# Peptides against a protein of PDB entry 8BZL: the designs that were tried, part 143

Target 1, 228 residues: chain A of PDB entry 8BZL
Amino acid sequence: SYDRAITVFSPDGHLFQVEYAQEAVKKGSTAVGVRGRDIVVLGVEKKSVAKLQDERTVRKICALDDNVCMAFAGLTADARIVINRARVECQSHRLTVEDPVTVEYITRYIASLKQRYTQSNGRRPFGISALIVGFDFDGTPRLYQTDPSGTYHAWKANAIGRGAKSVREFLEKNYTDEAIETDDLTIKLVIKALLEVVQSGGKNIELAVMRRDQSLKILNPEEIEKYV
Target 2, 242 residues: chain B of PDB entry 8BZL
Amino acid sequence: SRRYDSRTTIFSPEGRLYQVEYAMEAIGHAGTCLGILANDGVLLAAERRNIHKLLDEVFFSEKIYKLNEDMACSVAGITSDANVLTNELRLIAQRYLLQYQEPIPCEQLVTALCDIKQAYTQFGGKRPFGVSLLYIGWDKHYGFQLYQSDPSGNYGGWKATCIGNNSAAAVSMLKQDYKEGEMTLKSALALAIKVLNKTMDVSKLSAEKVEIATLTRENGKTVIRVLKQKEVEQLIKKHEEE

## One batch from the design tools (peptide; made by RFdiffusion4, then SolubleMPNN)

Design b1_p17_2_s3 (from b1_p17_2, 11 letters changed)
Fold by OpenDDE base, seed 3:
Structure b1_p17_2_s3 (fold): chain B 228 residues (1-228), chain C 242 residues (1-242), chain A 17 residues (1-17)
Amino acid sequence: as target 1 above (228 residues)
Amino acid sequence: as target 2 above (242 residues)
Amino acid sequence: AAEEEARREANAERLFL
């Protein structure tokens, strides 16, 4: 019997493989995204890298294009496939439309890709959720989330992975217009949110910042400690 | 539970890929392979298990494969799967060279194979490859490099690592003895012998049971060399005298 | 059995980021 991965509806209308893929996401380390006024911030729980492992090859945050970044939680190998497809689409869009993608556009592309893997015979769902942040060409900051089902929504702030519930509860209480009034306050909000679930403070946090009309900046540990 | 154990490429209720985990477990039964990155080179050391007197060709390298002029790999796991993947690596490297008129960057070759491995974990009617690989290489972007990949299609860069039998114990020894920034190829070779001597289920380490390859740069060219048995014997002897 | 289970769990954890 060729055990074809088939995502089928249960009698109660559930897609078990999609739900199980969502459980795979919860095994990933926490990622958080926050939209500020003129900034978007991604924060991730840094997985303990083995002493002899090169940290360069362990990335949870990546650029999709100059104006778009993504953090993910779940299966690392699955994430690489999604990232590669998204990067190709960003470049294709620049060539065909002569403009960079909107954050919504690339999110919808990723979501559609994920959805196809829930419906196509002989494919399992992607075991990843993603936080996609960036700026549209009009300078509007955007944050989107997508899950294994291919559903996506726009957010002011959100979290994915193991600690996502606690981080979301923190953000629901602490995300105010005052809390994001400045870039530094927005960064501080992300750090505080991650500290709800991350042990040992700034050493286990990676932060990526994208400001309007600026490239993605990964903060070094010393820069992170200034906000703690 | 059992239904998810038997089916390829499906999630368990807990979000696990059991077939990938089982493929990783199968690699634990394979012969030990070590990789060590040095300042002046990188090496692979592999346990040679299949010393059959009736083997016609002493395959000079049973477990270490030259991929191109700048890269080699060692394999732990199912031999047939290993042969398919090593052939694919060579094809990818060659296609890149033909297309771009330059050698494929090390990480790109590793990633290309890892995407294939990942596909065998996501597409129905396929099983994961029961193979982990260590890759050694040089490129103009990052210099000497060591990578490890597993059946999931995950990979990582390493200063030193081990796959196959007793890999966890080997990694622990490497963590103790590996001196970051001070590792010469000579010291890396000595460390490889030390670790293999402790991790191989043999009473005495012999040159017949060990394959070692080094990758160095000489006159702006990559040199991949499989050590001769006599050279391995000298390394073992030196270790026994210490 | 316990060592095998621990090894399986460790292998499973390696799949996720």
Scores: peptide ipSAE 0.400, ipTM 0.802, DockQ to the pose 0.788
Fold by OpenDDE base, seed 5:
Structure b1_p17_2_s3 (fold): chain B 228 residues (1-228), chain C 242 residues (1-242), chain A 17 residues (1-17)
Amino acid sequence: as target 1 above (228 residues)
Amino acid sequence: as target 2 above (242 residues)
Amino acid sequence: AAEEEARREANAERLFL
């Protein structure tokens, strides 16, 4: 008997493997994304790196292209597969369309990839959610979320992973036009949101900032402490 | 519960991949392998379990495999799975060399194999590889490197690490004794012997039960050397005198 | 059994970011 794992409907109409993949996402450390006026900010809870481990090899935030970056929560190895495919698509789009991808386009690509893994026999869903941020060619800042089901939506702010509920509740209360009026205020909002769930303050936070017409900047710990 | 632990491609209700966890557990019963990064080189030290008098002495290394001129690996887990993966590593490295006319960067080789491992956790009709690997290498991008990969297709870079039997205890000892920036290859060799002596399930460490390989740079070339039994005996003797 | 489960859980946690 081919022990092919199949994502099938339950008698009550549920796709349990998709739901269980969403539970895998909750095992990931928290990630938050916020869209400002002319900035997008990703913040992540740093996983405790083992004392002898090279921090270079442990990243929750990655560039997909010059204008798009992604944070994820869930299975690290699954994330690598999605990231690599997204990077290839970004490069392919530049070659074929002669323009960078829109943030929506690459999100839809990732979402479609995930959806195919929920419908294909002999495949399990990806155990990851992603926050995808960047700038469209027109200079519009964008934030999208995608989950294991292959759904995606645009957001002003959102969170994924273990502490996502608490962080979202904070953002729902504190995301205002005044709170994102400046780049610094937007960064401060992300830090405050993460501090709802992250222990030991700024030392356990990684922040990535993308401004219009600028590359992804990872903030150093000293830069983060200035906003705390 | 049994429905989720029998299939590699099914999440548990809690979002766990039990077959990957069980593959990692199986590796815990394999012979110990250590890797230590030094300023002037990198080493692998592995427990040799199969000491049969009838084995042809041509087996210079049971657990340490040369991958190319700039990389080697050590394996803990199922021998047959290890043979498949080490062969695949060699093929990946060779294909890259043919395509780009330069050696594959160390991390890219590790990643390529890890993508294969990951696929065996996601696609139906597959089981995880019951193997963890330590990789040592040198490239022009990062110099001397040490990596670890597991059955999930996850990997990481390390200054020092251990896989196989008593790996947790070995890692604890490495964390205690490893001095960042001050580690010479000579000191790394001494540390490897110290850790193996405490973590191997043997009353006394002997050179016949230990394999050690070093990777160094000499005259702008990578040199991978398996230590002779006499050299290992000297390291053990020196440790017993300290 | 408890040590084995704890080790499995620790191994499982290594898989997630």
Scores: peptide ipSAE 0.413, ipTM 0.817, DockQ to the pose 0.757
Fold by OpenDDE base, seed 2:
Structure b1_p17_2_s3 (fold): chain B 228 residues (1-228), chain C 242 residues (1-242), chain A 17 residues (1-17)
Amino acid sequence: as target 1 above (228 residues)
Amino acid sequence: as target 2 above (242 residues)
Amino acid sequence: AAEEEARREANAERLFL
């Protein structure tokens, strides 16, 4: 029998395919997001790229629009589908509403997309979590997290992927108003958080920053080393 | 355990997609395909498995397919799946050309097919394609390019890579011998022969068992050329003399 | 069997970022 129902409730009320998709996320390298006062920062653990691979084609941080960026952990191919759908929605919103999306709006769109893949016959859940950062039109910095279930929440700081537990524990202890008082301190907090799980120091970290009224900036390795 | 093996689009308890992994394993039994990026061109080299003497010899290229004027690919895996995917690549490229009056960028063609592959890993009632592809191309954005895609719908750009039988060993050899920034098409051809000679399970490498295509730029146009058997013989002979 | 499993694990790891 072609069992079209992939994601079903267990007798004890669990959605096993969603839980297993969350295990797939843990196979991804660590990503961290931190909301500062006037900055949002994404940090990711660089996966060891094969020596002959073009690094340009291996991106864990991407722009969704001029005011919104996303980092993910989990299945790379699944992430590409979500990113493409989100980009189309951002452009559609600009055309129909004549304003950029809010970070919450696009997060809710992504979350709704993920949720539909947990309930639709013949579809498996997306094997990704995402950290979505950006600025609303009022200049408010935002950080959201989504998981395979399609849940989403706003965060001050969060982490996803293999080292997420240790990084979250670090952030819970070290995220203070003083620790995010400046852009540089916020960046330092992200780096310190990633260094809890990343081996070989700053060379294995990718950082992206978005400041108010500025586009996404990916820091080069030399810029990262200034904060280590 | 076995229940996760039978459904094509489910996660294991550990978060694995076993059917995708098994499709990738199946590709390991296919003939070896190499891709090498050079400063002045890009090449594909593929193992030709002449299965039957009664096949009409007019089969110019079993493993290498022209996609458009600026791109070609090589395939490793299930032949029927490869035919479907190569036809889809051609259709995507032609639709883009018709819509935009420009050739499709290389990476965009690769991603379009990868989105199809990914869909076959996520939508029920479909199995993953049992095919990996190497893509060679030129565009105005990045110049000469080499890409690899797998059954998952993942892809990457490469300076040199291998798919199919003994691909891991071939990639290891390529990592040792590939010189970044110094690779000419001539040296890339020699490297391809060297790697194929070591990775193909044959007593002696022959031109009949190897297909090679080069992609170059001449007078502002892309030229895709399949090497003649005599040219491949000369490359093999040169390698045997070194 | 161990080499095959190691290859499957390596293939699996390629799917994730």
Scores: peptide ipSAE 0.389, ipTM 0.785, DockQ to the pose 0.763

Design b1_p17_2_s3 (from b1_p17_2, 11 letters changed)
Fold by OpenDDE base, seed 1:
Structure b1_p17_2_s3 (fold): chain B 228 residues (1-228), chain C 242 residues (1-242), chain A 17 residues (1-17)
Amino acid sequence: as target 1 above (228 residues)
Amino acid sequence: as target 2 above (242 residues)
Amino acid sequence: AAEEEARREANAERLFL
């Protein structure tokens, strides 16, 4: 019956609700993040939007601040809660510290939020993983990943969601200094990585690019096709 | 698989939230509600099931609720849950107006309620709301809007959608007949009648069994109007003649 | 029963992105 409790330890030391929340993440469509030299790139598998649905309301990539963006996989409603709290924290930090958050700082905030939902009575874990990318104020590109447990790590490249294993295997083989030598090569790497799991090519990919001292840019389908 | 259906806020081993799924199933037993976005307005059409002759109160709308001057919603699911949520929507909208001295943007009202719904899926000792809502509105940011929200606290914007009984069939019909960019409110009303006539488990569609509200802009003001029974009768008659 | 389960699965899929 321990597996039915709100997040409690099993006799063998497992937090089943956290593990099951990680299974919820795998039901999400794939997201990939890559850190280049002077660029960070998020790519996501476009879930088939219903023909009559407004695409603006179906986004896996969102800005947290001018210097930070996030892709997620898992429960959409849970993601909205995390995103909103992260945005509030980014603004609060600007007001209180007079500087933008570092990517690590906001990742740690999100991770701490997730962790609290694994330990607080009467709360289930968040059913989301996130890839958080951006630039620190010193111009350093960063990529972090966080999971339902509230763990986080810095990455050169990573993937989350349904196809994450295949995408990670691709990135492990193909992420080299040469493969990220230019912004265009970095974008190509993300596209190629997503194409391991996305059947219909560039039309089913959403890409977000953040360059140093530039705002988040969502690439249009025509821009994506140039890299395929 | 059903072992995890008894608790409201736990993941199954497969990462499913069964109580949210079951709440969505409960909505399938409710009367059909549909929404259609047009270029010149937006509408809600809802099945009226409770025509009880002994009801003392003439309910102008059983399933369509005015939220503020710029928004209305329709509900499918547990009536008591719907009453709580529609009241909360009105309170949220009013608090925003008081705080900012302008009407709440449509999507912000939807998201505020969706955050409440989501909380009831994540906090223990709570059950999901057994309610889906369709929202129609106008704001200065996006103009006419149609949203759908479910028990999970997920929402989306739509050109046309349906909730409640036979919603999947209704959505299929809407996908076939909805012409993006060409939809007038008049054509949307005709489409609503067409879809309801095919989707409602009735031998013949009657005006007494259908509620329709339209949201339009007249002279820079939002006008929310519940159609009179005679107007609905005319729409039904026109459909029968085509 | 199978149709009901398929509908539940389809509903569940709507929860995830």
Scores: peptide ipSAE 0.388, ipTM 0.796, DockQ to the pose 0.759

Design b1_p17_2_s4 (from b1_p17_2, 13 letters changed)
Fold by OpenDDE base, seed 3:
Structure b1_p17_2_s4 (fold): chain B 228 residues (1-228), chain C 242 residues (1-242), chain A 17 residues (1-17)
Amino acid sequence: as target 1 above (228 residues)
Amino acid sequence: as target 2 above (242 residues)
Amino acid sequence: SAAEEERRRANAERLFL
């Protein structure tokens, strides 16, 4: 008989495998998302890439569709599975509904996928949290967060991974309407938030920006240094 | 903690996948495999451990497998697991070729297998594969490529890397001697011999204990060549004279 | 050994991004 991975309730009502998956997320490097007025920004702590490693293959931020991006923290291989499923769903939605997904829709899809892996016999939870950002077809910027449990919520700003607590505390103090009044200020807010936990300044930060009616832009190191 | 070590791959209280980590540890005891990317090619060099006089078929390559016309891999870990994964790689590559009438891109083949590896870390009744792979290939998108994958289903691209026994020491040596942008296949071969000579637990490196394959482009075609024993002997001799 | 412990730690860290 194969030993099945089973997520079951403890006597006290806990789903330990889900909680432990949340601990796995904390082993990931920090990611932050901020919703501006007409911009969404993802920032991530760069994991130290080995000298001989190709940086192209080390990505924490990815596009799910033209209007949606995701950053994650936790198990790298698990993230790839979620990303691939989400991308397929985005394309399927375009074909079936003839419109791009809303950020909420794709977040809910990812959340439902994660939830199924917490309830299905023979599956462990995904060891990832995700920040999902983008624009709805009406031009509204959106930010969602999802965790291993399959819960999701909309945010103005949030963080995931090892430094998430400190970053969230910073954002709670510094996220104001004035702080996001312009695109540049919004980007600066993300950088400042990451600098709470990232050592060595802008060299260890990756930033992705999506503006209304524009594609995802990953900032180069020189562009990041302009905001530091 | 012991409960999480002995069953189907589940999270520990601290969020670790011990079965995956243990699979990675098992690979650390396997024979050394090196990969080096050059400007004009890419190579794999692997330690041959099964030199049994009673082996009927001199397997031309114990650890290096041709996957298709444009890709090869080297394996470190459990032989039976390696056989399953290398066969799967060939099947994936063949299915892609049949569907699209072109060779599968290198990274796409790597990711397809990595998704399988990941599944064996997430689904109940399965254990992680006790195998890491180095992939060498050429495609029209990125040219010559070197990838490494592990039991987790994680992968990365590399200029040079090592898996198996003494891999950390080998990687350190590669970091010291690898010259980015200046690496020729000839210099890469010499570097491979240098690193193997220092990392293999042998008094003297011999051609019988080393498998080397090169991947080059000739007349717009990929050429995968396993070096003959005499060629490897010459490389070793050259290294001993330096 | 310290080297084995470091290897195990490095392996564990490689799983996360």
Scores: peptide ipSAE 0.449, ipTM 0.805, DockQ to the pose 0.752
Fold by OpenDDE base, seed 2:
Structure b1_p17_2_s4 (fold): chain B 228 residues (1-228), chain C 242 residues (1-242), chain A 17 residues (1-17)
Amino acid sequence: as target 1 above (228 residues)
Amino acid sequence: as target 2 above (242 residues)
Amino acid sequence: SAAEEERRRANAERLFL
C-alpha cells in the first residue's frame, strides 16, 4: 500500500511530521536576520566546509530577486526546491504585475508552498525554516520568518537553526532603536548575536547586507572583521 | 524506530530521514569512484568489480558514462537506479541544447538531477535513489569542474572527492596529498592510482579492475577519453616503482 | 556497530545546512 498519508493528526491533535521537520531545522547551522532602519542584514554560521570542497557551492544565503534575499536552516536539498520556486514566482510577478514582489508576498508564497506539503497526500513537510529579508517598492525594510508548518510572521529580528534560542535571547535584550540607529550598528548587532553561538569568532560568519535601493552584498571576511 | 525504516521517506522524531541515510549506507558498499580536478583537466577513476569472463561485450565503461560532449559521470550504488539517472542526465542535457542552442552549464545539469533526487525523498510512494554520482565537466563559466551528488539531492563542487566503498578513507588520503593550484592531470592520475591502491578491497591493483576517464580541452573542444587498459597498466606500474 | 552508527550520523549531518 502506498503510505499516502504522511502528515496526519495524532489523537492528541499534533502533526508529528511537522514537529519532526522543526527538529530537522534545529540540525541546521544558525541563521539570524535583523531589520534596521534602512538596512536588512542576514548572518549565518558557516558550516565547516570540508577541505577540498568548493565553497561556492555551499551557500546558506541566496537572492530570490534583486530586492529579496533568504537564509535558511535545515535540509539543503529542500531549501534548493523552495529557492527555485520562489525565484520563478518573483520573475512571474514581474511579468504579470510589472512590479517586483513585496517581501510579504514572496514570504506568503513560500509559506503557502510549505503548508501544502503538510496537507498533501504523499508529501512530507519541508525540513527548512527561512529568514526572508528585503525592501518593498516603497523602500520599507522587511524581515519575515517561515517554518515547516507554513506559518510566517514579520519580525524586527529573529534567528533559526541550532543556536536560535540563544541568539533570540540575545536579540531580545539588545535590539533597541539605538542598536539599529545606523547601518554599521545594525551589522554589528548581527555579528554580536551570532558570536553567542559561533565558535572561533568572525571567520565562521557569513553576512549579507541589503540597503535601500542597493543589491544584495555578501561581505568578505575582511569586511566582517571590521565589526568584530 | 522500525516504523520510520519501512515506510516512505518521513522524518524521525529527531528530524532524520532514515531512508536517505540508508540509501547512503547502501552506496558505501558499492565500488569506489574517485574524482580529481586538475588545472589542465579533470578525471574519474572507478573500481570495476564485475569482470565476468562470459560477458560477450566488455562494456568499456561499467561505471563511467558520457553525458554530453562536455560532461561525464561515474556512479556508485544500485545499477538499475544509476541507469535511470544517467539516462535522465542525457535527456536533460539534450533538451537544454535544443532549447538554448548551447550546452547546458555543468552545475545546471547537476542541479536538475538533484531536484529529481530530492523529489524522490519528499514524495510518497517513492524511495530515494540508491546512487551517488561524480560529475566531471567543462563549461565557459567555470572551466573544469567536479561535482558530487547523493541520494538526498544535495550536491557540492570539489577539487577531489570519493564515493562508494572506503570513501571516507579515500577522502582523507586526497586531503593529505592534493596540492591546490599545483595539480596537473598527470599528477592527478598518479594520485588516483595511489588512492585506489589503498582503498580498493583487492590484494593487488590491476588495470582490469580500474576504469579511468579524463576530460581535457584541445583546440577549444572538450575531449572525454577513457584510458586504455595499457595506459592504466603503465600508471599502476609507475606507482609500484615509486 | 558504533562505527556504522557514526558513519550514518556523519551522512545525516551532510544533509543539513
Scores: peptide ipSAE 0.457, ipTM 0.816, DockQ to the pose 0.763
Fold by OpenDDE base, seed 5:
Structure b1_p17_2_s4 (fold): chain B 228 residues (1-228), chain C 242 residues (1-242), chain A 17 residues (1-17)
Amino acid sequence: as target 1 above (228 residues)
Amino acid sequence: as target 2 above (242 residues)
Amino acid sequence: SAAEEERRRANAERLFL
């Protein structure tokens, strides 16, 4: 039945449900990723948590594995599905290949998952973009982005969500080898980029840092204020 | 365009899921449910609708359901959808217990149902569930817990929250009166009565129109208790005297 | 009504992070 068709081509060759899913991403709060020399940094605009809500249950940055982290923008429930699928794949890869996933591998997996949801008549696209950061086994820092269409690319720096345009414009101007020369400078670059769109300074920013051979570290508000 | 609100849950040109939003709106017209986390327990308080005199079975609890020995929930929205979801919660909890020989962690039960809810917003031929839930529970990982979930498959942990009719006003009152770290179950019960008295569309709050359940720990065991009508009457009376 | 539209908007905003 044509009534089951969700993602179809328009007469002019557009996949409107994919384009509209990209509009859903723009309703998400801003996320930024930056690849340094020996560090990857994710920064996100904190959604105002309701006074009585437990902050533990509001996560925009998550680990996929020990060597890979993800930030997303868009539909929260859709993100949970993608995160869970990615985590299972990371564990499966460790069991079957006996090595952790490369950042590219897990990005490609997520992208393929998203693409399948654009081609199935019985499914709508995922309303999320993701920034995926981590280290390959060789110690190379990586940053990838994926969108609702299932496209993915490697980046030096990028942003997603509501303020992504302004943050990208800032990064295009300010991302230099000198700006990422140290871990601290890389963190400062992320904070400065987010401050282009985030109101009330460092209080509304969440930062995650992954260094070579180290686990994901979420910075506390006091640690963030040291860089502001 | 009406094209995006009448079909299977699809994105609007603005990236909205109108069927999910409409399901949430439907819940706004349902009877009020409150949840409050205390230091020594957690409670649910729900509006009881008038029991029709011709009903053969007087249900002791219309809106509060025991899920397992360590968890209960309250529902706001479409009754038939609620019955399906509460049954699914029980099945998930039972399957986990059988598989792992321990009770399912509270958040894991909530997320399992939320994944089902999400699927009904993404897969063709399905509509969103017209139900929000409050979950109360205890586990060894986080102790006493309160969660809320909606038709989107989103959820959150709460110290206090409300779903259903006048939920926004109730949440505002809870924000004003909830004192973190100082909330006893006794004070939480008093707060629940206070909020319900102001948010229910009734001239006078009566025990027949309110269901209250408490979850506590006694001798290392979870105890889920639905308050008797007389106990609720005493709480209402105390509130009227204050 | 304006109130209904505001509620729908608020509900919509809850869906996104």
Scores: peptide ipSAE 0.455, ipTM 0.825, DockQ to the pose 0.764

Design b1_p17_2_s4 (from b1_p17_2, 13 letters changed)
Fold by OpenDDE base, seed 1:
Structure b1_p17_2_s4 (fold): chain B 228 residues (1-228), chain C 242 residues (1-242), chain A 17 residues (1-17)
Amino acid sequence: as target 1 above (228 residues)
Amino acid sequence: as target 2 above (242 residues)
Amino acid sequence: SAAEEERRRANAERLFL
């Protein structure tokens, strides 16, 4: 018998596997995204990489295209699947439409992918949430969030993973037009937000910055310490 | 809650994938496999458990598989699952070679298999593979490489790592003795013997119970070599004399 | 055993980033 019914409605209308996938996201380390005026910033809690592990293979922040990057929280293997499909779609869009994807477009693609895995027989939901940031071709900075259900929304700032509640509470209090007036202030805001949940300061933070018409830049620990 | 233990590919209320965890537990009972990256090569060392005198086929390597000219792997876990996955690795590598007329990059081969593993954790009617793999390889992009993958479809690059029985203790020993930037293949071989001697539940380490393969570069070609029993005996002897 | 439970927990934690 094919266990066909992985994701089914409860009598009260809940999709338990989707809710449980959201619990899987909370087991991931914290990620934060902030949209500035002319900058988008992703920050993540560095999971303690084993001393003998290659850090190159342990990344929570990845590029989807030249104009879009993503941070995730939850199941690492699930994230890889989503990332790869998103990258293929970004390239396909460039070939077929002759323009890079909008951040909304690729977010919607990822969201639709996730949604299909909540409705398809014999598939479990993806155990990941994602923060997708980037610039549209018109130079507009964007931040989106997706969850295991396939819902997505645009945000000024948001957080996902274990410490997301505390980080969001901080951002709700401290995200102002003044706090994002400059690129440096925006970066500082992300760092301060992460420091609400990250122990041992800047050494346990990874930051990715994308400015208008610039490639994704991953800040080194020394660069991060300048903002602390 | 035991109710979620029996169904594959479902989340528990706490967001756990118990079947994947149980597959990882099963691997903990398998024979030990070590991988060590050196400056001048990479090695796999694996415990041989199934030495039966009545086996007709002299398996030169029970747990170490050549994947292509530039890569090999070692397996810990369910043998039948391992056979399926190692065959798939070979097929993926060959398809890539045929398509691109170049050998598949090491990480790309690892990820291709990991995507298959992941699928068996997400698609209904499947169980996770009860296998972890260590991969050694060389490519023009990153040189010598060591990877580990697990039943979840997660993978990582390593300087040194261990899977199977007593893997945690082995990893601890590797962390203590591995010197970054100073690891020669010779020192890596010695370290492998040292760790195996301590982690294998045997009174005396013997060459018949250990498989070792090295991957090196000679004259711009990758050389994958399974050490002869006499060579392994010499390594063990050297360790006993220290 | 406590050691087995700790190992299972460690294995579970490896699944998440």
Scores: peptide ipSAE 0.432, ipTM 0.818, DockQ to the pose 0.752

